Peptides against a protein of PDB entry 3B8E. Designs and how they scored, part 81

Target 1, 230 residues: chain A of PDB entry 3B8E
Amino acid sequence: PFLIFIIANIPLPLGTVTILCIDLGTDMVPAISLAYEQAESDIMKRQPRNPKTDKLVNEQLISMAYGQIGMIQALGGFFTYFVILAENGFLPIHLLGLRVNWDDRWINDVEDSYGQQWTYEQRKIVEFTCHTPFFVTIVVVQWADLVICKTRRNSVFQQGMKNKILIFGLFEETALAAFLSYCPGMGVALRMYPLKPTWWFCAFPYSLLIFVYDEVRKLIIRRRPGGWVE

## One batch from the design tools (peptide; made by RFdiffusion4, then SolubleMPNN)

Design b2_p15_6_s2 (from b2_p15_6, 12 letters changed)
Fold by OpenDDE base, seed 2:
Structure b2_p15_6_s2 (fold): chain B 230 residues (1-230), chain A 15 residues (1-15)
Amino acid sequence: as target 1 above (230 residues)
Amino acid sequence: EERVEKLRELLKKLF
């Protein structure tokens, strides 16, 4: 998100406070829950990692985490961001280069895609209105990400949802996201303005895409062990 | 500005 903010000079998609709420709030308990996952049925048939040759973080893991899943997550967040701004009169093409004028307190006549002028205060309200739905979108796509991270090779349908700590993590991150989004005073304290309940559904196609993508990947790995997809 | 204009042109071609 921040790289696109700099490169495209668009209004800030996700605030620093919302990023901290993801990293310290909604992502921590789910991440810890993976340590309580049951071993895959074939784990004892795999040779142990060679610590001298096999890196814990390999190119395949980087490609999957940042190049594939992370890109789908980012696309989901940006989709929600662009939809909200479009509903408020700012089409995606119009946002390019707008940051300089958007962030200037002395410019009170920034035009939207329809020629309506926006004051600095109105623009900041719209910007902060985008932060919470972007945050919620990340939480919803993290549901799929957490579920796919349960196993490397086995389908989620083969492994099942027996990890009670992971189930607790899913409820905790969802409850925390709802609390941060709808609790009175969060707009003042954290600049997290309340979102329409319909905005939660903007993330669902991307969450489903992550899940389907990884299940297909795992199916390929099971059918062709030792392939480039592993 | 030139990079933003190039990106705008690319987006105009995509849409």
Scores: peptide ipSAE 0.022, ipTM 0.616, DockQ to the pose 0.014
Fold by OpenDDE base, seed 4:
Structure b2_p15_6_s2 (fold): chain B 230 residues (1-230), chain A 15 residues (1-15)
Amino acid sequence: as target 1 above (230 residues)
Amino acid sequence: EERVEKLRELLKKLF
């Protein structure tokens, strides 16, 4: 998000506070929960990792985590961001290069895509209104991400949802996201303005996409062991 | 307008 903010010079899609809420709030318990996951049923059929040659973090893992899943997550967040701004009169094309004027407190006549002028305060309300739905979008796509991380090869349907700590993590991150989004005073404390409940659904297609994508990937791995997808 | 004013007040407190 921040890289696109700089490169495209668009209004800030996700605030530093909201990023901290993701990294320190909603991601910690889910991440820890994976340590309690049951071994895959085929684990005894795999050769042990060679600690001298096999990296814990390999290029395949980086490609999957950052290059595939992370990109889908980012697209989900940006989709929500662009929809909210478009509903407020700022079409995506108009946002390009707008950051300079957007962040200037002395410019109170920034025009939207329809010629309406926006004060600095109005623009900042819209910006902060985007941060919470972007954050919530990330949490919703993290549901799928957490579930797909349970296994490397087995389908989630084969592994099942037996990890109670992981289930707890899903509820915890969701409850925390709801708390941060709707608790009175969060707009003042964290600049997290309440979102319409309908905004939660903007993330669902991307969450489903992550899940389907990974299940298809795992299916390919099971059918073609040692393929380039593994 | 009320939201803008609340934000303006908040911004004045923070900056």
Scores: peptide ipSAE 0.000, ipTM 0.312, DockQ to the pose 0.023
Fold by OpenDDE base, seed 1:
Structure b2_p15_6_s2 (fold): chain B 230 residues (1-230), chain A 15 residues (1-15)
Amino acid sequence: as target 1 above (230 residues)
Amino acid sequence: EERVEKLRELLKKLF
């Protein structure tokens, strides 16, 4: 989000506070829950990692986490962001380069795509209105991400959802996201303004895409062990 | 500005 904010000079898609809420709030319990996951059925058939030659973080893991899943997550967040701004009169093409004027407190006549003028206060309300749905989008795509992280090779349907701590983590992150989104005073305290319930659905296609993508990947790995996809 | 213009041109080519 922040890289595109700088490169495209668009209004800030996700605030620092919302990022902290992701990293410290919604991601911790789910991440801890993976430590309680049952071992894959074939783990004892795998050779142990050679600590001298094998990196814990390899190029394949970086490609998967940042290059594939992370890009789908980012696309989901930006989709939600662009939908909200478009609903408020700012089409995606009009946002390019708008940041300088958007963030200027002395410019109170910034035009949207329809020629309507927006005060600084109105623009900041719209910006902060984008932060919460972007955050919620990340939580919704994290549901799929958490589920796919349960296994490297086995399908989720083979592994099952027996990890009660993981189920608790999914509930906790969702409850926390709902609390931060709808609790009175969060707009003042955290700049997290309430979102329309319909905006939750903007993330679902991307969450499903992550899930399907990883199940297809795992299917390929099971059919062709030792491939570049592993 | 030049990067934004290049991005606009890319988007115009994609759409």
Scores: peptide ipSAE 0.023, ipTM 0.571, DockQ to the pose 0.014
Fold by OpenDDE base, seed 5:
Structure b2_p15_6_s2 (fold): chain B 230 residues (1-230), chain A 15 residues (1-15)
Amino acid sequence: as target 1 above (230 residues)
Amino acid sequence: EERVEKLRELLKKLF
């Protein structure tokens, strides 16, 4: 998010406080829950890793985590961001290069895509209104990410949802996201303004895409073991 | 506010 903010010179999509709420709040319990997942049925048929040649973090893992899944997550967040700004009169093309004037406190006549003028205070309310739905979008796509991380090769349908700690993690991160989004005073304390309930659904196509993508990947691995996709 | 803003800028450089 921050790289695109710099490169495209757009209004800030996700605030630092909201990023910290993701990293320290919503990710901890789900990540710990994976330690309690049952072993895959075929684990004893796999050769042990060679510690001299096989890296724990390999190019395939980096490509999958950051290059594929991470990009789909980012696209989901940006989709939500662009929808909210468009609903407030700022079309995506108009946002390019707008940051300089957007962040200037002394400019109170920034025009939207329809010629309406926005004060600094109004612009900051809209910006902070984008941060919360972007955060919620990340939580919703993390549901799929957590579920796909249960297994390396087996389908989620084969493994099942028997890990009660993982289920608890999904509810905990969702409850925390709802609390941070709708609790009175969060707008002042964290600059997290309430979101319309409809904005939660902006993430669902991307969450589904992550899930389908990984199930297809795992299907390919099961049919063609030893490929570059493993 | 200035310390919070500096911290925000530092954190922005990390992410």
Scores: peptide ipSAE 0.000, ipTM 0.284, DockQ to the pose 0.021

Design b2_p15_6_s3 (from b2_p15_6, 13 letters changed)
Fold by OpenDDE base, seed 5:
Structure b2_p15_6_s3 (fold): chain B 230 residues (1-230), chain A 15 residues (1-15)
Amino acid sequence: as target 1 above (230 residues)
Amino acid sequence: EEKVKELLEKLKKLL
């Protein structure tokens, strides 16, 4: 999010407070829950890691975490952001380079894609209206991310959803996201304005994409052991 | 705590 904000000079898609709510609020309990996951059925058939040659963090892990899954998550968030701004009169092409004028409090006549003028206050309301749905989009795609992290090689359908702590984590992060999104005063305290319930569904295609992508990856690994996909 | 407050104040000035 922040890199695209700088490179494209677009209005801020996700606020610092919302990022902190993700990193400290919604991700902690789910991450801890993975420590309680049952071992995969094939774990005893795998060779132990060689400490001299095999890194804990390898190029494959970086590619999977940041290059693949992280990019799909970012695309989901940005999709929600662009849809909200388009519904408010700002088409994606018009947002390119707009940040400088958008963030200037002395400019009260910033035009949208339809020639409507927006005051600084109106623009900031729209910006903060984007932050909450972007945050919720990240939480919804994190459901899929957490579920795919249960296993390295086996399908989630083979492993099942028996980890009660992981299930609790999914409910906790969702309840926290709902609390932050709808609790009175969050707009003033955290700049998280309430979102229409329909915005929760905007992330579902991306959550499904993450899940399908990882299941296909795991299927390839099971069929072709020792391939570049491992 | 002071560094966190200073960071929060810097963040409040940036936001």
Scores: peptide ipSAE 0.000, ipTM 0.301, DockQ to the pose 0.025
Fold by OpenDDE base, seed 2:
Structure b2_p15_6_s3 (fold): chain B 230 residues (1-230), chain A 15 residues (1-15)
Amino acid sequence: as target 1 above (230 residues)
Amino acid sequence: EEKVKELLEKLKKLL
């Protein structure tokens, strides 16, 4: 999010407070829950890792985590952001380079894609209106990310949802996201304005895409052990 | 708004 904010000079898509709520709030319990996951049925058939040659974090893991899954997550967030801004008159192409004028409090005549002029206050309201749906979009896509992280090779359907701590984590992050989104005063305290419940569904296609993508990946790994995809 | 801008600028410097 922040890299695109800098490179494209677009209005801030995700607030710093919302980032902290992700990193310290919604991600912590789910991440800890993975430590309680049951071992895969084939784990004892795998050769032990060579600690001298095999890195815990390899290029393949980085490519999967940041290059593939992380990009799909970011695309989901940005999709929600662009939809909200488009509904408010700002088409994606018009947002490119707009940040300088957008963030200037002395410019009160910033035009949208339809020639409507926006005051600084109006622009900040719509910007902050994007932060909460972007945050919720990340939480919804994290459901799929957490579920796919349960296993390296086995399908989630083979492993099942037996980890009660992981299930608790999914409910906790969802409840926290709902609390932060709808609790009175969060707009003042955290600049998290309430969102329409329909925005929760905006991320579902991306969550499903992550899940399907990883299940297909795992299917390929099971059919071709030792392949480049493993 | 100014305090948040300042916090954002501080966070921008930390990032």
Scores: peptide ipSAE 0.000, ipTM 0.299, DockQ to the pose 0.020
Fold by OpenDDE base, seed 4:
Structure b2_p15_6_s3 (fold): chain B 230 residues (1-230), chain A 15 residues (1-15)
Amino acid sequence: as target 1 above (230 residues)
Amino acid sequence: EEKVKELLEKLKKLL
C-alpha cells in the first residue's frame, strides 16, 4: 500500500492504524495456528532438509509469499480502494498525483472526476471510509492465504480442515475485523468508519483466485516434482 | 453521478 501511495501519489489507501490492526490483530492468531497443523501425509517420505545448505527462507518462498500471493492480496485491496473512491466521484486516473492536494488542509476545492469540489474534511472522511474496507479486504484474502499455507504440496482437499485451532483463528480474525469495523467509537478511536456489509464480498474473487492459483501450483508440483514451481 | 450526489448529501449531514 505505502509503496503505491508514494510512487503514484494517490490518497492513502490504508492507514497506519489499520496496518497495525492487521499485523498485531487479525494476522497473529491465524499465523500461530499453523504451528498446530497436521503434517502432510508424505512428509515422512521426504528426505530431511540439510540445515547447512537449505535455507528456511529461500528465493522460491520469497517469490511465492511476496511476488505472487502478496501481489494478489495487494491487487484485491487496491481494487476495493479504487471502487470506493470511484463510487465517491474519484476515478482511478484522477487519483494519480492527487495526494499533494488531497493532504493539504488549506486546499478546500479539490475537484473530483465530475468537477465537484471537496473540502479537506470531506476528503478525509472519504479516505477513512476507504481504510476499513481495505482492511476487511485484506482479512478476507488472508482466509485464503491461511488455508493455502496449511500445506506445501498436498491439496487442501487432501489435507482437510482438521486443525481446530486454524478454524478458530479464521473465526477470531473475522470477529475481530467485524468488531473493529462496526463497534461504536471505532471511527473516532481508530479512524475506521463502518462499512456496508456488501464490501466484505468485494474481496471474494481475489480469495478464490489465491486459492485456485495455489491449488493449481500444488497440482503442478505433485505431477512434476523438481520443477521451478517447487 | 447520482450516487456521488447522494454521498455528498450524506457527507454534508456528517459535517
Scores: peptide ipSAE 0.000, ipTM 0.250, DockQ to the pose 0.025
Fold by OpenDDE base, seed 3:
Structure b2_p15_6_s3 (fold): chain B 230 residues (1-230), chain A 15 residues (1-15)
Amino acid sequence: as target 1 above (230 residues)
Amino acid sequence: EEKVKELLEKLKKLL
């Protein structure tokens, strides 16, 4: 979010407080739940990690986490952001370079893609209206991310959903996201304005995409062990 | 901060 905000000079897609709610709220319990996952059926066929040569975080893990899954997550969030701004008159192409004028409180005549003028206060309302749906999009995509992280090689269908702590984590992050999105006063306290329930569904295609992508990846790994996809 | 700015400028050139 912040990288694109700075690089493209677009209005702020996701607030700092909202990011803290992801990092410290919705992501912690799900991440801890993975420690309680059942071992994969082939784990005893794998040699123990050599602590001198094998890094806990390798290039393959970084590539998968940041280069693949993280990019799909970001695309989902930005899709939601661009849809909201487009519904409010700001087409994606018009947002490029707009940040400077958008954040200037003395400019009260910023034009949208249709020639409508927006005051500073109106622009900030629209900006804050983007934060909550972007956040919810990340949470919905995190459901898929958590589920795919259960295994390295086995399909989720082979592993099953037996980890009760992981299931609890999915409910906890969803309940927290709903609380932050709909609790009265969150707009003032966190700059998280309430969202229409329909915005929860905007993330589902991306969540499905992550799930399908990882299942296909795991299928390739199972068919071609020791390949470049591992 | 300067390293972050430099990285951001490099990213700006790559995107």
Scores: peptide ipSAE 0.000, ipTM 0.277, DockQ to the pose 0.015

Design b2_p15_6_s4 (from b2_p15_6, 12 letters changed)
Fold by OpenDDE base, seed 3:
Structure b2_p15_6_s4 (fold): chain B 230 residues (1-230), chain A 15 residues (1-15)
Amino acid sequence: as target 1 above (230 residues)
Amino acid sequence: DELVEKLKKLLEELF
């Protein structure tokens, strides 16, 4: 989010406080829950990791986490962001380069895609209106991400959902996201304005896409062990 | 501007 904000010079899609809520709030308990996952059925058929040659974080893991899944997550967030701005008169093409004028408090006549002028205060309300739905979108795609991280090769359908701590983590992150989104005063305290409940559904296609993508990947790995996909 | 260009290059290398 912040990289695209700088590179494309668009209005800020996700606030610093909302990022902290993800990193310190909604992501911690789910991540810890993975330590309690049951071993895959084939674990005893794998050689022990050589600590001298085998990195814990390898290029394949980086490619998967940042290059594939992380990109789908980012696309989901940006989709939500662009839809909200478009509903408020700012089409995606018009947002390119707009940041400089958008963030200038002395410019009160920034035009939208339809020629409507927006004051600084009005623009900041719209910007902050994007933060909470973007945050919620990340939480919804994290459900899929957490579930796919349960296994390296086995399907989730083969592994099952037996990890009670992981299930608790999914409920906790969802409850925290709902609390941060709807609790009175969060708009003032965290600049997280309440969102329409319909915005939760905007992330579902991307969550499903992550899940389907990883299940297909795992299927390929099972059918072609030692292939370039592993 | 220089930071933005470096970030663009980094993104082009990563994605």
Scores: peptide ipSAE 0.000, ipTM 0.297, DockQ to the pose 0.014
Fold by OpenDDE base, seed 2:
Structure b2_p15_6_s4 (fold): chain B 230 residues (1-230), chain A 15 residues (1-15)
Amino acid sequence: as target 1 above (230 residues)
Amino acid sequence: DELVEKLKKLLEELF
């Protein structure tokens, strides 16, 4: 998000407070829950990692985490961001380079894609209106991310959803996201303005895409052990 | 209202 904010000079997609709510709020319990996941049925058939040659973080893990899954997550967030801005008169193409004028408090005549002028206060309301749905989008795609992280090779359908701590984590992060989004005063305290319930559904295609993508990946790994996808 | 505005300004300065 922040790299695209700088490179494209668009209005801020995700605020610092919302980032902290992800890192310290919604991600902690789900991440801890993975420590309670049952071992895959074939784990004892695998050779132990060589600590001298095999990195804990390898190029494949970086490619998967940042290059593939992380990009799908970011695309989901930006999709939600662009939908909300478009509903408020700002089409995606018009946002390119707009940040300088957007963040200038002395410019009160910033035009949208339809020629309507927006004051600084109106623009900041729209910006902060984007932060909460972007945050919620990240939580929704994290449901899929958490579920796919249960196993390296086995399908989620083979492993099942037996980890009660993981299920609790999914409910906790969702409840926290709903609380932060809809609790009175969050707009003042955290600049998290309430979102329309329909904006939760903007993330669902991307959550499904992550899940399907990883299940296909795992299917390939099971059919061709030792391939470049493992 | 004044406390809310001060908190808003403080948050605007911090973030």
Scores: peptide ipSAE 0.000, ipTM 0.281, DockQ to the pose 0.025
Fold by OpenDDE base, seed 5:
Structure b2_p15_6_s4 (fold): chain B 230 residues (1-230), chain A 15 residues (1-15)
Amino acid sequence: as target 1 above (230 residues)
Amino acid sequence: DELVEKLKKLLEELF
């Protein structure tokens, strides 16, 4: 989010508070839940890691985590952001370079894509209105991310959803996201304005994409062991 | 109260 904010000079898509809510709120319980996952059926057929040659963090893991899944997550968040701004009169093309005027409190006549003028206060309400849906989008794509992390090689359909702690984590992060989004006073306390229920659905295609992508990856690994995808 | 105000100011500066 911040890299595109700087490079494209767009209004801030995700606030620091919302990032802290992700890192400290919604991610902890799901991450801990993976420690309780059952071993894959083929684990005893795999050779142990060679500590002299095999890094814990390899190029494949970095490529998967940051280069592939992380990019899909970011795209989901930005999609939601652009939808909300477009619904408020700001088309994506008009946002390029707008940050300087957007963040200036003395400019009260910033025009949208339709020639409507927006005061500083109105613009900040719209900006903070984007932060909560972006956050919720991240939570929804994290459902898929957590589920795909259950296994390295086996399909989720082969492994199943038997980990009760993981299921609890999914409900906990969702309940926390709903609480932060809809609890009275969160707009003042955290600048998290209430979310239209329809905006939750903006993330679903990306969550599905993550899931399908990883299942296809795992299918390729199972069919062609020792490939570059592994 | 001072800690809350300092936190509020820090939050206002960070945001």
Scores: peptide ipSAE 0.000, ipTM 0.290, DockQ to the pose 0.025
Fold by OpenDDE base, seed 4:
Structure b2_p15_6_s4 (fold): chain B 230 residues (1-230), chain A 15 residues (1-15)
Amino acid sequence: as target 1 above (230 residues)
Amino acid sequence: DELVEKLKKLLEELF
């Protein structure tokens, strides 16, 4: 999010407070829950990793986490961001280069895509209105990410949803996201303005895409072990 | 916000 904010000079899509809420709030319990996942059915048939040669974090894992899944997550967040700004009169093409004028408190006549002028205060309300749905979008795509992280090779349908701590984590992160989004005073305390319930659904296609993508990946790995997809 | 502003300023100084 922040890299695109800089490169494209668009209004800030995700605030620092919302990032902290993801990293310290909604991502922590789900991540810990993976430590309690049952071993894959074939794990005892695999040779142990060589701790001297095999890194825990390799280029393949980085490519998968940041290059593939992380990109789909980012696209989901940006989709939600662009939808909200478009609903408020700012089409995606008009946002390019707008950051400088958007963040200038002395400019009170920034035009939207329809020629409506926006004061600094109005622009900041819209910006902060984007932060909460972007955050919620990340939580919704994290559901899929958490579920796909249960296994390296087995389908989620083969592994099942037996990890009660993981299920608890999914409910906890969702409840926390709802609390942060809708609790009175969060707009003042965290600048997290309440979102329309419909904005939760903006993330669902991307969550489904992550899930389908990983299941297809795992299917390929099972059919063709030792491929570039592993 | 202060952290964002500080990061924004830092980036404006770097670029």
Scores: peptide ipSAE 0.000, ipTM 0.310, DockQ to the pose 0.017; fails the geometry check

